# Ledger of designs, part 121: peptides against a protein of PDB entry 4Z63

Target 1, 334 residues: chain A of PDB entry 4Z63
Amino acid sequence: LCLGMNDLTGNIPEDLFHLKRLNLLGIQENRLSGSLSREIRNLSSLVRLDVSWNLFSGEIPDVFDELPQLKFFLGQTNGFIGGIPKSLANSPSLNLLNLRNNSLSGRLMLNCTAMIALNSLDLGTNRFNGRLPENLPDCKRLKNVNLARNTFHGQVPESFKNFESLSYFSLSNSSLANISSALGILQHCKNLTTLVLTLNFHGEALPDDSSLHFEKLKVLVVANCRLTGSMPRWLSSSNELQLLDLSWNRLTGAIPSWIGDFKALFYLDLSNNSFTGEIPKSLTKLESLTSRNISVNEPSPDFPFFMKRNESARALQYNQIFGFPPTIELGHNN

## One batch from the design tools (peptide; made by RFdiffusion4, then SolubleMPNN)

Design b2_p16_7_s2 (from b2_p16_7, 10 letters changed)
Fold by OpenDDE base, seed 3:
Structure b2_p16_7_s2 (fold): chain B 334 residues (1-334), chain A 16 residues (1-16)
Amino acid sequence: as target 1 above (334 residues)
Amino acid sequence: PSYITSVDPERPQPKR
C-alpha cells in the first residue's frame, strides 16, 4: 500500500492494521500526525515501513520484535522523541534504519551483535547526546552511517579501528574533537570511501602526518572547521579521490602540485582559506575534467549531501556524489 | 563561497 505524497491528515485508520499480508506500507510525505500506533505490530508480514515526512510525534512503539520480516524502516522528518526502542535496537531483520531529522534523544544504544543485517543507519539531525557508541563496529554489515548533527561529544572511539564494514561515514556538526585522533583511527577502516566531518574540530590543526593513509577514500569533506595547517601530504596517497572539500578553514601555504594527479577528482573546493602562491598547473590536467567519458557509476552514500551558502540559507541537496557539477573552487584565498 | 555538509535543517515541529 502506497499513499505517499498526498495531503492526508490525521492518524492511520485502525482497520489498516488488519492487513496481515501487507509487505509494503508507504505513507510518506503527508500530514499524518499523532503517535505511530503500536498496532503496526499486527502487520506481521511487513518488509518495508515508510512513514517519513509526516507530523508523527511521541515515542516510536516498541513492537519490532513482532515484525520479523521488517527490512526497511524509514521515519525521517517527523517529530519522534525518546530513544530507539529496544526491539528496534535488537532487530535481526532490519537492513536500513532511517530516522534522520527527528527529536530522538538520550544515549544512542544499538545491540549491534543482534542487528546482523543492518547495513544502513541514518540518525542524522536528532538530539542524541553522550559519546559515539563504541560498539558500532560490531554491526558487521554496517556500511552507511550518518550521525551528523547530534550532540555527540568527545573523540571518535578507538574501537572504530575495527569498523571493517564502514564505507560511508558522516559526523558533520557533532561537536567532535581531536581530528588527529579521528583520522588516525578511521584510516584503519579499509572500506571507507566517503568521510564527511564538516563543522567539527573547531580551530584544530589538520594533521600532516605522513603515516596516515586512506587507501579507498573517494570523498573527503572537512569544511568549515577553522582548521589550521596546510594541505596534508598523506592525502596525496588517496589515489581514488573524487571529491575534496576543505573550504572555510584557515589552511595556509601553497596548493601542492599533487592535487592535479588525482585521476578521478572532479570536485575540488579549497575556497575561503588562506592559501598562497600560484595555482598549480597540474589542475589544468585533471583527467576527470578533460575527458568526457568518465561516467563512473559508483555507489553513493544513502545520506544526502547539502551545499550551504550560509547558515540561514536553504541548502541545495545532492543525493549522489556525481550530482555535484565538476568544480574547481579556489576563491577567497590570499 | 559555499561548503558541503550532510546536515539537514531541522523541520519545524508543531508546538506541543
Scores: peptide ipSAE 0.404, ipTM 0.829, DockQ to the pose 0.518
Fold by OpenDDE base, seed 5:
Structure b2_p16_7_s2 (fold): chain B 334 residues (1-334), chain A 16 residues (1-16)
Amino acid sequence: as target 1 above (334 residues)
Amino acid sequence: PSYITSVDPERPQPKR
């Protein structure tokens, strides 16, 4: 049953929960309000539940033990409160959980040993507090992780050295500290291609440790951290780099010539730093900007990107990395 | 100058 993208109001009729053969319930992008009914438990054949972009409130019902076929739960952009229900945190069938942009709170706890199918987790823009869950690497299929805009005070856990499934990771604006430790840990994630750390590590030094290596890194965003230091030499070994945003920092020194050696680099933002010297001539030879045929049909993160132009302006949403226009931004350096 | 983030700029607002 697909009723998304309408102007439906009120709550879900109780009789809808008698549809025991229902595989897909999509009621997203409406004005549905009230609590999400516990009677969802009666939808025993449910594979996909999309209640996103509504006005739902209250706690998410603890009924996911009665939904053995549920693979996709999308509840982003609602008013949900409380924690992740125990049955949801233990779901062996769930592939994708999206609860971004809610009011969920408390400590984030998932039973990763039970969540054997989880490949995508989006809990961005909630009220989770405490530390990052150390057991996330035990989610052996977990590829996409967005935990941005939570209150995860502290450091990236040492256990994330073993996060082999991790490909796309966002921790933007989560009150994280110790960028040197974070990068030192995350370099061990062999499948990591996208790393977004914007609005963390306030005033720290960007490490220039030649021992750091991100072999498969395609997207690095560490904007608006007030980071000190220079262009990190370790980044020169990330030959697959496509997008680099280090804007709104306090980086100094010259822009190195190796920045133009990245064959796939199509988006570069070094604006609003303190870079000096000449613009590298190698930037004029970026193949990605001169050749039309980089059909990079590469997998993108499941979480959206946002480009914030002004503090007061509505951020532009980009669902894919290649949705960004080819860009070289070097403005506002001194 | 702009910067990239993965943070929703707005609280839950239904699409108008």
Scores: peptide ipSAE 0.374, ipTM 0.834, DockQ to the pose 0.718
Fold by OpenDDE base, seed 1:
Structure b2_p16_7_s2 (fold): chain B 334 residues (1-334), chain A 16 residues (1-16)
Amino acid sequence: as target 1 above (334 residues)
Amino acid sequence: PSYITSVDPERPQPKR
């Protein structure tokens, strides 16, 4: 049943939950309000539930133990409160959980040993507090993780050295500390291609440790952290780099010539730093900017990117990395 | 100058 993208109001009629053979319920992008009914438990054949972009409130019902076929739960952009229900946090069938842009709170806890199918987790823009869950690497299929804009604190857990499934990771604006430790840990994530750390590590030094290596890194965004230091030498070994944003920091020194050696680099923002010297001539030879064939079909994160110009300006949403225009921004290095 | 983030700049309300 697909009723998305309408102007439906009120609650979901309870009689809808008598549809025991229903595999897909999509009611997204409406004005549905009230609590999400516990009677969802009656939809025992449900594979996909999309209630996103509504006015739902209250706690998410703890009925996911009665939904053994549920693979996709999309509840982003609602007013949900409370925690992740125990049955949801233990779901062996769930592949994708998207609860971004809600008011969920408390400590983030998932039983990753039970969540054997979880591959995408988006809990960005909630009110989770405490530390990052150390057991996330136990979610052996977890590839995409957005935990941005929560009230996490402290450091990236040491256990994330074992996060082999991790490919796309966002922790933007989560009050994280110790960038040196974070990078030292995350370099062990062999499948890590996208790392977004914007608005963390405030005023720390960007490590220039030659022992750091991110082999598969395509997207690195560490903007608006007030980071000190210089362009890190270890980044020169990330030969697959496509997008680099280190803007709005306090980075100094010269822009190194190796920045132009990245064959796939199509987006570079080093603006609003304190870089000095000449613009490397190698930037004029970036193959990605001279050749029209950027492969648009590469896997991208499930979480959106936002380009924020000013605090008052609406950020532009980009759902894909290749949605960004080819850019070299070196402005405002005073 | 702009910067990239993965954070919703606003809590977008459902399409009215």
Scores: peptide ipSAE 0.407, ipTM 0.850, DockQ to the pose 0.803
Fold by OpenDDE base, seed 2:
Structure b2_p16_7_s2 (fold): chain B 334 residues (1-334), chain A 16 residues (1-16)
Amino acid sequence: as target 1 above (334 residues)
Amino acid sequence: PSYITSVDPERPQPKR
């Protein structure tokens, strides 16, 4: 049943929960309000539940043990409060959980040993507090993780050295500290291609440790952290780099010539730093900017990117990395 | 100058 993208108001009719053979319920992008009914438990054949972009409130009902076939739960952009229900946090069938842009709170706890099918987790823009869950690497299929805009004070857990499934990771604006430790840990994530750490590590030094290596890194965004230091030499070994944003920091020194050696680099933003010297001539030879053959069909994160002009400006949403225009931004340097 | 993030503004919810 697909009723999305209408102007439906009120609650879900109770009679809808009698549809025991229903595999897909999509009621997204409406004006549905109130609590999400516990009677969802009656939809025992449900594979996909999309209630996103509504006015739902209250706690998410703890009925997911009665939904053994549920693979997709999309509840982003609602007013849900409380935590992740225990039955949801233990769901063996769930592939994708998207509860971004809600008011969920408390400590984030997932039973990753039970969540054997979980491959995408988006809990960005909530009110979770405490520390990052150390057991996330136990979610053996978890590839896409957005935990941005929560209050996960502290450091990246040491256990994330073993996060082999991790490919796309966003922790923007989550009150993280110790960038040296974070990068030192995350370099061990052999499948990590996208790392977004914007608005963390305030005033720290960007490490220039030659021992750091991110072999498969395609997207690195560490913007607006007030980071000190210079362009990190370890980044030169990330030969697959496509997008680099280190803007809005306090980086100094010269822009190194090796920045032009990245064959796939199509987006470079080093703006609003304190870089000095000449613009490397090698930037004029970037193959990605001269040749039209950007592989547009590469896998991208499930979470959206946003381009902000300033802290108060409305962000432009980009759903894919290749949605960004080819860019070299070196403005607002010394 | 702009910067990239993965954070959108929170959707305003009706006051309870």
Scores: peptide ipSAE 0.406, ipTM 0.827, DockQ to the pose 0.542

Design b2_p16_7_s3 (from b2_p16_7, 9 letters changed)
Fold by OpenDDE base, seed 5:
Structure b2_p16_7_s3 (fold): chain B 334 residues (1-334), chain A 16 residues (1-16)
Amino acid sequence: as target 1 above (334 residues)
Amino acid sequence: PSWITSFDPEELKPKE
């Protein structure tokens, strides 16, 4: 049953929960309000639940033990409060959980040993506090993780060295500290292709450690951190780099010539730093900007990117990395 | 300021 993208108001009719054969319930992008009924437990055949972009409030009901086929739960952009219910945090069937842009609070706890199918987690823009959950690497299929805009004070856990499934990771604006430790840990994530760390590590030094290596890194975004230092030499070994945003930092020194050796680099933002010297001639020879054959069919994160061009303009949403226009921004270096 | 994030900066505002 798909009723999304309407002007529906009120609550879900109770009789809808008698639909025991229902595999898909989509009621997204409405004005549905009140609590999400516990009677959703009666939808025992449910594979996909989309209640996103509504006015739901209260706690998420602890009924996911009665939903053994549920693979997709989308609840983003609601007023949900409390924590992740125990049955949801233990769901062996769940592949994707999206609860972004709610009012969920407390410590983030997932039973990753039970969540054997979880591959995508979006909990961005909530009120989670405390530390990042050390057991996230136990979610052996978890590839996509957005935890942006929470209050995860402290450092990236040492256990994330073992996060072999991690491909796409965002921690933007999560009050993280110690960028040197974070990069030193995350370099061990063999499948990490996308790393977004914007609005963390305020005023720290960007490490220039030649021992750091990100073999498969395609997207690095560490913008608006007020980071000090220079262009990191370790980044020159990330031969697959496609997008680099280090804008709005306090980086100094020259832009190195090796920045033009990245064959796949189509988006470069080094703006609003303190870089000096000449623009490397190698940037004028970027193959990605001169050749038409960028492979558009590469895997992208499940979480969208947002670019804010002007303070007064709405942030542009980009669902794919290749949605970004080919860009070289070197402006406002002093 | 042009920076990339993984969250909508406007999600802080009530959607009108």
Scores: peptide ipSAE 0.359, ipTM 0.819, DockQ to the pose 0.582; fails the geometry check
Fold by OpenDDE base, seed 3:
Structure b2_p16_7_s3 (fold): chain B 334 residues (1-334), chain A 16 residues (1-16)
Amino acid sequence: as target 1 above (334 residues)
Amino acid sequence: PSWITSFDPEELKPKE
């Protein structure tokens, strides 16, 4: 049943929960309000539940033990409060959980040993507090993780050295500290292709440790951190780099010539720093800017990227990294 | 100048 993108108001009719053979319920992009009914438990054949972009409030009902086939739960952009229900945090069937842009709070807790199918987790823009959950690497299939705009004070857990499944990771605006530790840990994530750390590590030094190595890194975004230091030498070994944003920092020194050696680099933002010297001539040799035929066969992340040109501008949504226009931004340097 | 910021434009707003 798909009723998305309407002006439906009020509550879900109770009779809807009698549909025991229903595999897909999509009621997204409406004005549905009140609590999400516990009677969802009656939908025992449910594979996909989409309640996103509504006015739902209250706690998410703890009924996911009665939904043994549920693979997809989308509840982004609601008014949900409380924590992740215990049955949801223990769901062995769930592949994707999206609860972005809610009012969920408390300590983030997932039973990753039970969540054997979890591939994508989006909990961005919530009120989670405390530390990052150390057991996330136990989610052996967890590839995509957005935890941005929560209050995960402290450092990236040491256990994330073992996060082998991790490919796309956003921690933007999460009150994280110690960028040196974070990068030192995350370099062990051998499948990590996308790392977004914007609005963290305020005023720290960007590490220039030549021992750091991100083998599969395609996207690095560490904008608006007020980071000091220079362009990090370790980044030159990330031969697959496609997108680099280090804008709105306090980085100094020259832009190194090796920045033009990245065959796949099509988006570079170093704007609003304190870089000096000449623009490297090697930037004119970027193959990605000269050749039309870079088939970026990238697995699309389960979450879109957003580009914001200024604080007042509407963010542009890009479902794929290659959707970004080829860009070199070097403005507002010394 | 465009900063690529997040997987959601809301993620960049100051935390209350």
Scores: peptide ipSAE 0.259, ipTM 0.845, DockQ to the pose 0.341
Fold by OpenDDE base, seed 2:
Structure b2_p16_7_s3 (fold): chain B 334 residues (1-334), chain A 16 residues (1-16)
Amino acid sequence: as target 1 above (334 residues)
Amino acid sequence: PSWITSFDPEELKPKE
C-alpha cells in the first residue's frame, strides 16, 4: 500500500492494521500526526515501513519483535522522542534504519550482535548524547553510518579499528574531539571510502603524520573545524581521492604539487584558509577536469549528499557525487 | 562561496 506524497491528515485508520498480508506500507510525505500505533505489530508480513516526512510524535512503539520480515524502516523527519525501542535495536531482519531528523534522545544503544542484517543506519540530527557506541563494529554488515548532529562528546572509540564493513561515515557536527586519534583509528577501516567530519575538532591541529594511510578514500570532508597546520602529506597516498573539502579551516603553508597527481579528483575546496604561495601548475593537469570520459566508480551511498554554497544558501541535494560540478575552490586564502 | 558538504543540510545547523 503506497499512499505517500499526499495531503493525508490525522491518524492511520485502525482497520489498516488488519492487513496481515501487507508487505509494503508507504505513507511518507503526508501530514499524519499523533503517535505511531502499536497496532503496526499486526502487520506480520511487513517488509518495508515508510512513515517518513510526517508529523508523528511520541515514542516509537516497541513491537519490532512481531515484525520478523521487516527490512526497511524509514521514519526520518518526524517528531519521535525517546530512545530506539529494544525490539528495534535487536532486529535480526532489519537492513536499513532511517530515523534522521527526529528528537530521539539518551544513549545510542544497538545490539549489533543481534542486528546481523543491518547495512545502513541514519540517526543524524537527533538528540543522542554520551559517547559513540563502542560495539558498532560488531554490526558486521553495517556499511553506511550517519550519526551527524548528535552530541557524542569525546573521541572515536578504539574499537572502530575493527570496523571492516564501514564504507560511508558521517559524524558532522557531533562535538567530537581529538582528530589525531580519530584519523589514527579510522585509517584501519579498510573499506572506508567516504569520511565526513565537518564541524568537529574545533581549533585542533590537522595531523601531518606520514604513517597515516587511507587506501580506499574517495571523499574526505573536514570543513569548518578551524584546524591548524598544513596540507597533510599522508593524504597524497590516497590515490582514489575524488572529493576533498578542507574549507573554512586555518591551514597554512603552500598548496603542495602532489594535489594535481590525483587522477580522479574532480572537486577540491581549500577555500577560506590561510594558504600562501603559488597555485600548483599540476592542478591544470587534473585529468578529471579535462576529460569528460572518466568513468569514475562513484561511491553510491544510500544517503544523498548535500552541498551548501554558503551558510545562508539552500542546500543542494546530490544523489551522486558526480552530481557535483567539477570544482576548484581556492578563494579567500591570505 | 565555500561549499560545505554533508549527508543532511540540517546537520550543519547549530545544536540547540
Scores: peptide ipSAE 0.291, ipTM 0.855, DockQ to the pose 0.301; fails the geometry check
Fold by OpenDDE base, seed 4:
Structure b2_p16_7_s3 (fold): chain B 334 residues (1-334), chain A 16 residues (1-16)
Amino acid sequence: as target 1 above (334 residues)
Amino acid sequence: PSWITSFDPEELKPKE
């Protein structure tokens, strides 16, 4: 049953929960309000539940143990409070969980040992606090993780060295500290292609440790951290780099010539730093900007990117990395 | 200021 993208108001009729053969319930993009009924438990054949973009409130019901076929739960952009229900945090069937832009709070806890099918997690823009869950690497299929805009004080857990499934990771604006430790840990994530760390590590030094290596890194965003240091030499070994944003830091020294050697680099923002010297001539030879059509069909994160161009303007949403225009931004380097 | 994030900077956390 698909009722998304309407102006439906009120709550879900209770009789709808008698549909025991229902595989898909989509009621997204409405004005549905009140609590999400516990009677969802009666939808024992449910594979996909989309309640996103509504006015739901209260706690998410703890009934996911009665939904053994549930693969997709989309609840983003609601007013949900409390934690992730225990049955949801233990779901062996769940592939994708999106609860972005809610008011979920407390310590983030997932039973990753039970969540054997989880491949995508979006919990961005919530009120989770405490530390990052050390057991996230136990989610052996977890590829996409957005935890941005929560309050995860402290450091990236050492256990994330074992996060082999991790490909797309965002921790933007999550009160993280110790960028050197974070990068030193995350370099062990051999499948990591996208790393977004914007608005963390306030005033720290960007490490220039030649021992750091991100083999498959395509997207690195570490903007607006007030980071000190220079362009990190270790980044030159990330030959697949497509997008680099280090804007709004306090980086100094020259822009190195190797920045123009990246065959796939199509978006570069180094603006609002303190770089000096000449613009590398190698930037004029970026193949991606001269001749190469970047493949539009490359895998992207499940979480969108946002670019804020003006303080008064709404951020532009980019659902795919290749949605970004080819860009070289070097402005405001004095 | 222009920077890339993985969240909408204008996205308000739902008020309780």
Scores: peptide ipSAE 0.369, ipTM 0.843, DockQ to the pose 0.513

